Peptides against a protein of PDB entry 9IZ0. Designs and how they scored, part 307

Target 1, 345 residues: chain A of PDB entry 9IZ0
Amino acid sequence: ITCLGSNGHTYKQLVKGGNDDLRQDAVMEQVFEQVNGFLRSYRKTSQRNLSMRTYKVIPLALKTGVIEWVQDTIPLGEYLDSAHKVYHPKEWSLSTCRKLIAEKQMEDLETRLKVYDLVCRHYRPVFRHFFLESYADPVQWFTTQTNYARSTAVASVLGHVLGLGDRHGQNILIDKTSGEVIHIDLGIAFEQGKKLPVPECVPFRLTRDVVDGMGITGVEGVFRRCMEFTLETLRREEDSLLSVLEVLRYDPLFSWLISPLRRMKKQKMQLENFNQPESGNITTDASRDPKIQRNNVSGESEAERAILKVRQKLSSTLSVEASVGELIRIAQDPSYLALMFCGWS

## One batch from the design tools (peptide; made by RFdiffusion4, then SolubleMPNN)

Design b2_p28_2_s2 (from b2_p28_2, 14 letters changed)
Fold by OpenDDE base, seed 5:
Structure b2_p28_2_s2 (fold): chain B 345 residues (1-345), chain A 28 residues (1-28)
Amino acid sequence: as target 1 above (345 residues)
Amino acid sequence: EEKKKEELKKLLEELLEREEKKLEELRK
């Protein structure tokens, strides 16, 4: 939809209709705005203009909502698929890589690691080219690449702490003007991504292409330091952050659990990305609903566990540097990335 | 190639540290 603003400017907005509750997305954006307040209040984060990029979500009746269209953005996955075809036309297609990973999804870790390594050899990183193509001026190139590394660091720490799931390349936008990342579709939070048919095992997305976008320093430099400053700020504001989450515990409309409908939709989207549309009437025998172990855990008991897990992630038992070092290690570990739907890019 | 990458890495780290110092001076 295109809306005319009171300022006379036209804004494109995405109306999501159907079974997707945008209330969770709107609440998570409010949590991000509070965190942005903390990041502005502390010298180390404020000096670097560290923020989680937000977008406006207006939940409407009947599980409908309006999402702000973030102008001048591209989905990371859309850019990577296009750029890979240009820079590496002799390498495997994204569909070939997906197929090979899927065919081995039920195999042991050793077999999955071998297939992941094979895919990685035939699908090389290209995201560095985004900055080289988009910014002819060396100062703009350096500034935007720095902004990318900074925003990715903030999103990585905050995404880990809040347990944001479904961080695939279509749910991460790149701002073409600033180089900053914008995370969208926040409907999987508080580690509910581990309940997906393909469990999310990484704390945040730090794939080879995400790292390639950081330039020659990779994770070692701006990214690591900005993760450390962000985590230091969140540890200082632990009580403030937990107080915001406790308000959500008592919101009867906030779902701490992934909806069965969202889970089924994500499962279908995963399956549709595996099947080329062969025009066959596959009567999807809907009868093999994998027994959702409805652990009849009250929504309150899930909220309490989620808040406890946030507190544990903010623990000062390890230094900021040690904690960030371990997060970066796990996020890049092939033993986790090989288990992901798309861990190679 | 590797040596040039390390030299470029050092140069980028120095440029970052200079930009951070300029931002710190603008706030004094």
Scores: peptide ipSAE 0.005, ipTM 0.311, DockQ to the pose 0.013
Fold by OpenDDE base, seed 3:
Structure b2_p28_2_s2 (fold): chain B 345 residues (1-345), chain A 28 residues (1-28)
Amino acid sequence: as target 1 above (345 residues)
Amino acid sequence: EEKKKEELKKLLEELLEREEKKLEELRK
């Protein structure tokens, strides 16, 4: 749908109908707008224009809402699959890499590390080419690559602190105009992604291609420094951030639990990505709910645990530099990346 | 040519990142 704004501009809007609860996305976007307020108020972050890129989400009902259409974007995973075929046509296909990782998913860590290394040697990073192709002018190229590193740093800190899960290449958009990242499908927050069949082991996505887009300095340039300034701002505004999250604790519209439908959809997406597309009509006979022990964890007890985890992540026990250094180390650790569905790209 | 353009882009990255660092130090 195209709507005329009160400012005279036309905005494309996506009406999303279906099984997706847009209320979680809308709440997370509101939290990001508050965080963007903190980033604008702090000198070290405001001077760099650090922000989480947001998109407007208007929930209309349990399963219906309007989402702002993010124009001039591409999913990171879509770009990487296309670019890898162009720049490395003799390397393994993404499907071959996925299959090999999936076939070894039940093996020990040592075997999974060997398989991950083998996949990495046959599927090289290409994301640097996005900036090289899209921006002929050296100043635009540098500006957009810097914007990418800055926006990725903000998103990485927020992703860790708020426990954003399922940050795969289809949930990360690249803005073709600014080079900034936009995180979409925010239905997994507050470390609920650790409860998935393939648990998230990394604090944020910092795969080889995510790093390759940062240019020659990789993580040791703009990215690390912008993570430090972002975390310093969030530590300073801890009470303000926790107050925003406490308001959400009492919001009856916010679900601190993954909906059974979203959990099933994410499980199905994980399984379908591991299984070859056998054209089998798996009639979803909804009747065999595996006895997932419904630990009767009240939504309030999950909210309280979530807020406590946010407070723990904002702890000043370690310096900002030490905390960021450890997060970057963990996010790049092959022992965690080898456990992911797609940790090589 | 492309390799030289990539090297020039990398050099420009390092120079501009150094200049941003100096501008930030001068703004302190």
Scores: peptide ipSAE 0.013, ipTM 0.342, DockQ to the pose 0.013; fails the geometry check
Fold by OpenDDE base, seed 2:
Structure b2_p28_2_s2 (fold): chain B 345 residues (1-345), chain A 28 residues (1-28)
Amino acid sequence: as target 1 above (345 residues)
Amino acid sequence: EEKKKEELKKLLEELLEREEKKLEELRK
């Protein structure tokens, strides 16, 4: 939809008409704005303009809302698929890589690691080219690559702490003007990604292409340091952040659990992306809600468990440097990436 | 603690209501 603003400017808005509860996205964006307040108040993060990029989400009804269309953005996955065809035309297609990983999904870890390594050798990183192509001026190139590394660091720490899931390349937008990342579709939080048909075991997305976009230093330098400063800020503001999340505990409409319907929808989307486009009108007759007995684990008990996990992730038992070092290690570990739906790109 | 929770709940509700009003103005 295109809306005319009171200022005479036309704004494109994405109306999501679907079964997705945009209220969870709106609430998570409000949590990000509070975190951005903490990042602005702390000298080490403020001096670097560290922020989580936010977008406006306005739920119009339980199943419909208006999302601010983030202008001049591209999905990371869309760029990577296009760029890989240009820079590596002799390598395997994304569909071939997906098929090989899926065919081995039920095999042991050793077999899955061998297939992951094989896919990685035939699908090389290309995301560095986004910055090289988009910014002919060396100062703009360096600035945008730095903004990318900074925004990715903030999103990585915050995504880990809040347990954001479903961080695939279509849910991560790149701002073509700033190089910053924008995370969308925030409906899987508080480690509910571990309850997906393909469990998410990494703390955040740090695939080879995500690292390639950081330039020659990779994770070492701007990214690591900005993760450290972000985590230091969140540890300092632990009580403030937990107070924000405790307000959500008493929101009767906030879902601390992934709905069975959303889980099934994500499962179908994962499976359909492996089958060739047979034009079958699958009329999803949504009428058979399987009476999964909601075990009366009160939404309050799930909220308490989620808040406890956030507190545990903010623990000062390890130094900031040691904690960030371990997060970076786990996020890049082939033993976790080989288990993911798309851990190679 | 409870008083801070109530203040923060009000702040979140006010922020949501302000964004809704801005959209309603953008629709006129």
Scores: peptide ipSAE 0.000, ipTM 0.299, DockQ to the pose 0.018
Fold by OpenDDE base, seed 4:
Formats: sequence, structure tokens, C-alpha cells
Structure b2_p28_2_s2 (fold): chain B 345 residues (1-345), chain A 28 residues (1-28)
Amino acid sequence: as target 1 above (345 residues)
Amino acid sequence: EEKKKEELKKLLEELLEREEKKLEELRK
């Protein structure tokens, strides 16, 4: 919809109706705004204008809300699928890659690594072309690529610390004006992505295409340094961040756990993205609800466990450099990426 | 529940107001 603001400006807004709890997105955006406060207060992050890009979410009801349409954006996955067809027209299709990974989902790690390597050889990174195509001026090109690396670094640290899941290419927008990343669909947080049918094993998305967008230095330079400064800021503001999360512990509408409905919806979307629609009547025999043993773990004890995990991730036991180095290593490790739904791009 | 929601809202508003004040002090 297009709304006329009280200021006389027209705003495009997406009305999202459905089973998605936009309140979780709104709460996570509020956490990001608080973290953006910490990033603005700390000299090392403020001097670099480090921020998590936020968008306005107005929950109208438990399952309905208005999301600000982020103008001049494209989903990373949409750009990559288009760019692959242009730059690598002889390589495998995204559907072929997905099918091969799916067919081997239940196999051992060695087999999955071989399939991942095979897919990687037939689906090469292209995201560098986004910056080369979009910015003819060298200063704009360098600025936007730098903004991309900075915003990706902030989002990677925050995504790890808050345990953001479901970071697929459709949930990461690229701002075509600034080169910054915008993370959307924030309803899988506090490591609940590990409870998906395909569990998330990486701390954040740092696939080959995500790295390719950083240019010739890859992760070495702007990205690594901005991760270090962001983590240093979050460690310094640990008590402040934990206090914000403790406030969420008392929000009766904040779900610290992935809902069974959201898990089933993500499971269907994962299965549908692997199956081309062959017209077979899959009678969904709805009868085998796996008895998720609701261990009567009070919502408070799940919040407490989530906050404890955030504290553990902010631990000063390792240097900032060592911690960031290990996170970057794990996020790029084929042994984890081969287990992911789309770890190759 | 409603009282905890109001306290939560107040605490978020106070945290926002503290960060806005810090930002204003950093701009001077």
C-alpha cells in the first residue's frame, strides 16, 4: 500500500498478512536500535558509521502488520540467481544445485562435502558484479563496497550474538543506493535456527558470494576490522545489552522458542524449494504430530538460557581478534556449509 | 501481564531517552 504521511510524503508499505509473527521482527528491530546506540557511542564504531540497518515494523495484530517497504533494495538471492544466469550461463542452475544437496541431505559428512564441492565448482561466485554494474564512478564503487563490508560485519556479529537464524538470500536485502545489507524476517533468533529441519550450523552467513561482494580483499580488511570493532563495542556494553534482553524476558508476547507452526511452515518451504512441483497429490496425512515433548520448561527458563548464551558469546576469555578469527573460520568452513540448505552462494 | 507490559514499555522508553541524551552530548 502507499500511505500519505502527516508530513505530506508518500510511503510505500508492505502489509504482511499471514502466520508470521511480525511482533518478533519489531522486537528484534528495537534490539538493533539499542545496539546502534552503543555503536554510535563508541568512538571506533561511530567513526565508521557502523550500524545494523533497521526497518520500521508496525505490528497491527499477532499475525498481521505493516512493514516499511525498503525502497531501492533487492534480495541477495534474487540478484545472485539473475547474475549467475548472465555471467555463468553454462553453469548449473540454482534448482540443480538445490536438488543435488537435497538428495544427499541424509548422507554422511564425507558424501555431503563431495556434493558441496561439486556444486561449488559448477556454481561460481558472482556478487562482485553487483558493485561493478551498479556504480560506474570509482569513488561510489569503493564507498558502496566499503558500506557493504561494514554492514555485513555488523550484521554478522549481531547475528551471531543474538543467534539469528533463517539467513537465506531472500531474507538479506541489498540497498542499491548505499550497498548496505538489510536483514529481514527476524523471527528465528536465540539459536532457534538449530531446531529447523535443516539445522543452521554457521554463526552467520559468510558464503562465497557474500565474501565475493567484499572485493579483492575478501574478509581480510574492512570486514574483519569492522567485526572486531563491533564485537569490542558489544563486549564493552555487555551489561547494557543483557539488560535490554532481560526486559524481553518479561514480554509475554515474545517467543524465545520457534513455534511448531513456523517450524512446519519452514519445513514445507524447504521441501517445496527442493521439489519441483510434480503434480502428485501428496495427501498430507496430518495425523503424526511428532509429540514434541514440551518439557514444561517455563518460558522464563528459555529466556534465561538464551541470555546466558548471549553472555557466553560476549565472553572476554579470547581476544576480540581471536574470537572474530574463529567466527570467520567457522562461517566459511565447508564442513558446516555443506550441511546448510544453500551454503554454496 | 499488562503491568509488566507497561513497565517494559517504560524501561524501553527510558533506555531510548538515555541513548538519545548520550547522542546529543556526543554531538556537542
Scores: peptide ipSAE 0.005, ipTM 0.288, DockQ to the pose 0.015

Design b2_p28_3_s1 (from b2_p28_3, 16 letters changed)
Fold by OpenDDE base, seed 4:
Structure b2_p28_3_s1 (fold): chain B 345 residues (1-345), chain A 28 residues (1-28)
Amino acid sequence: as target 1 above (345 residues)
Amino acid sequence: KEEEELRKKLEEIEKKLEEKRKLLKEAL
């Protein structure tokens, strides 16, 4: 929709309806704005203009709201699908790759690694072409690629610390003007992605295409250094960040757990994305509610566990460099990526 | 004529590539 603001300017707005919990997005965007405050206060991050890109979320109801339409963006997955067809027209389709990964989802790690490697050989990275195509001027190209690496570094640290899940290519937008990443659909946080039908095993998305967008240095140089400065800032502001999260403990609108409905929706979307034929009768026999043992873990106890995990991720037991090095290693490890829904792109 | 236009386009591309290489070296 197009809305007329009180200032006489027209704004494009996306109305989301249905089962998407925009309140989770709104709360996470508020956390990102607080973190952006910390990044602005610290010299090493401020000098680099490090920030998590945010967007305005206005919850209108429990599952309905208005999202500010981020102008001049493209979903990463949309660009990658298009670019792969252009640059690698003889390679496998995205659907073929997804099918092969799905067919082996229940197999052992060795079998899944073999299929992951096979898919990787038949679906090569292309995301470097985004910067080469979009920016003719060398200074603009370098600036936008640098902005991409910086914004990806901030999002990677925050994604790890806050345990952001569901970071697929449709939930990551690329700003065509700045090269920055914008994360959307933030309703899977605090490691609830590990409770998905395909558990998330990586700290953040650092797939081959995400790395290819960083240019010739890959994860080295700008990305690594910006992760280090971001983590150093968050460790310094640990008490401030934990205090922000403690306020959310008392927010009755915030869910520390993935809802069964959201889990089922994501399960269905994962199955559809695998082109698995709907094996027939999902008899909605509502009678076999799997006893998810509602262990009477009060919502308070789940919030406390989530905050404790955030504190653990901010621990100074390892240096910033060692911690970032381990995160980068795990995020790129084939043994984790082969277990993911789409860890090869 | 067409060959001369292709040569000019190539020289322009090579210049832009050298500018990109310079920026990369200055950032490392």
Scores: peptide ipSAE 0.062, ipTM 0.665, DockQ to the pose 0.012
Fold by OpenDDE base, seed 5:
Structure b2_p28_3_s1 (fold): chain B 345 residues (1-345), chain A 28 residues (1-28)
Amino acid sequence: as target 1 above (345 residues)
Amino acid sequence: KEEEELRKKLEEIEKKLEEKRKLLKEAL
């Protein structure tokens, strides 16, 4: 929908209809705005303009709302699929890579690592070309690549701390003007991604293409330092962040659990090649509700467990540098990436 | 036909990349 604003500007609005709980996205965006307050107040993060890019979510009713369409963006996965066909036309298609990984999904780790390595050799990183193509001026190129590394660092720390799941290339937008990342579809949080049919086992997305976009330094330099400053800020504001999350504990409309419907939708999307346009007619053939045993874990007990995990992730037991070093190591570990739905790009 | 169109796009992108590499070398 295109809406005319009171200021005379036209805004594209995406109306999500159906079973997508936009209230979870709206709540998570409010948490990001609070965190952006902490990042603006702290000298080391403020001097670098560190922020989580947000988007406006207006929940209209239970499971319906309006999302502000972020102008001048592209999904990371859309760019990567297009660029890979251009720069590596002799390499495997994304569909071939997905098929090979999926065919070995039930095999042992050693077999999955061999297939992951094979896929990696036949699907090389291309995301550096986004910056090289989009920005003619060297200063603009360097600035936008720096903004990408900074925004990815903030999103990586926040994604880990809040346990953001479903961080695939379609849920990560790139702002073509600034080079910043924008995370969308925030309804898998507090490590509920581990309950997906393909469990998420990385703290955040740091695949080879995500790293290739950081340029020659990769994770070393801007990205690592901005992760450290972000984590240092969140550790200082631990009590403030936990207080924001405690308000959500008592929100009867905030679900700390992934809904069975959302889990099934994500399962279908993981099995179906992403090339089908969202024909929004999910005919709810309500007849085959698989009795997923509702483990009668009260939503309150899951909220308490989630808050305890956030506190544990903010622990000062390790230095900021050691904690960030371990997170970067795990996020890039082939033993974890080989288990992911799309860990190679 | 599609492969030839991709090849032309690749050559055009490579030419733009070479111009940018030249500008980067002149700015260093």
Scores: peptide ipSAE 0.028, ipTM 0.509, DockQ to the pose 0.019
Fold by OpenDDE base, seed 1:
Structure b2_p28_3_s1 (fold): chain B 345 residues (1-345), chain A 28 residues (1-28)
Amino acid sequence: as target 1 above (345 residues)
Amino acid sequence: KEEEELRKKLEEIEKKLEEKRKLLKEAL
């Protein structure tokens, strides 16, 4: 829908309906705005204009709301699928790669690594071309690629600290004007991605295409330094960040656990990406909503565990450089990426 | 048809990349 704002500007709005818990998105966007306050107050992050890109979420009900349409964006996965067909027309399709990884999902790590390597050899990175093709001017190219590396660094640190999951290429938008990343569908947080049918085992998405977008330096340079400055800021503001998260502990409508319905929806989406739609009308009678007895006691214990994990991730036991170095290592480790739903791109 | 459209798109992108490589060499 299109709405006229009180300022006379016309805003495109996306109305989401169904089982999408937009309240979690709205809460996470509020957390990001608070973190953006910390990033603006700290010299090392402020001098680099480091921020998490946010979008407005207006929850109308637990399962419905209005999302501000992020103009001039493209999903990373949409760009990568299109660009891969252009730059590597003789390589495997994304569907072929997905199929091969899925067929080996239950196999040992050695077999999964062999299949991951095979897929990687037949599906090469292309995301460098986004910046090369979209920005003719060298200064604009360098600026937008730098903005991408910066925004990806902020999102990577925040994604790790807050335990953001479900960071696939459709949930990461690229702003075509600035090169910045916008993370959407924030309903998998506080490490609940580990409870998905394919458990998430990386701290953030740092696949070969995510790195290829950083240009010739890859992770070494703008990205690493901006991760370090972001983590240094969050460690400095630990008590402020924890206080923001404690407000959520008392929100009876914030879910610290992945909904069984969301888990099933993600399981179906994973399966639907593997099965060509044979036109089988499986009327899954959705009529048995198990009355999830919201044992308030379980929610409070999960909130406390989530806050404790955030505190542990902000621990100063390792230097900022050592912590960032380990995060980057783990996020790029083939032994973790081979276990992911889509770790090759 | 799709392969020919992809080839034309590739040629257009390669041309833009060459123009950009020229601009980068002129700016260095």
Scores: peptide ipSAE 0.094, ipTM 0.721, DockQ to the pose 0.019
Fold by OpenDDE base, seed 2:
Structure b2_p28_3_s1 (fold): chain B 345 residues (1-345), chain A 28 residues (1-28)
Amino acid sequence: as target 1 above (345 residues)
Amino acid sequence: KEEEELRKKLEEIEKKLEEKRKLLKEAL
């Protein structure tokens, strides 16, 4: 839909209907806007124009809303799949890599590490080429690559602190004008990604392609320093951030838990990539899996637990530098990435 | 046919990359 704004500008709007909980996206975008206020007020972050890129989400009803269409973007995963075909036409397809990792999902860590290394050798990083292709001018190239590293640093800290899950290449957009990242589909937050069929074990996405986009310095220099400044700002504004999250505790429409439907959708999407005809009637009866212990953990107790985890992640027990160093280490650790659904790119 | 189009696109991109590496070396 195209809407005319009160400012005389036309905006392209995407109307989403069906099973997608846009309320969670809208709430997380409001949290990001508040965090962007903190980043603008703090000297170290404001001088670098550090922000989480936001998009407008207007929930119209349960599972229905209008999303502002982000112009001039591409999903990271779409670019990477296209670029790998161009730069490495003799390497394995993304589907081949996914299949091999999945066939070993139930194996030991040693076997999973061997398969991860094998996949990594046959699916090499290409994301540096995005900046090299898109920006003919060296100054524009350097500026956009710097903006990417800065934006990724902010998103990595926020993604860790808020426990954002499902950070696959289709849920991360690249702005072709600025080089900034835009995180979409925020329906897995507060570490609910650990409850997926393939548990998320990394604090944020820092795969080889995400690092390759940072250029010759990789995670060092701009990215690391911008993570440090962002975490320092969030630690300073801890009480303000927690107050914003406490308001969400009382929002009856905000779900602190991953919905059974979303878990099933993710499980199905994982299984469909594996061509296993489980002829099991996925009875849409979310009532029948007795191993979903409905821990009758009240939504209030899950909210309290989520807020407590945010507070723990903002703890000053370690220096900002030590905390960021450990986060970067874990996010790049092959022992964690080999356990992920797509840890190689 | 598709492989030959991909190869041509790769050669064009490699040429642009080499020009850019030259410009970056001249700016340092």
Scores: peptide ipSAE 0.061, ipTM 0.668, DockQ to the pose 0.019

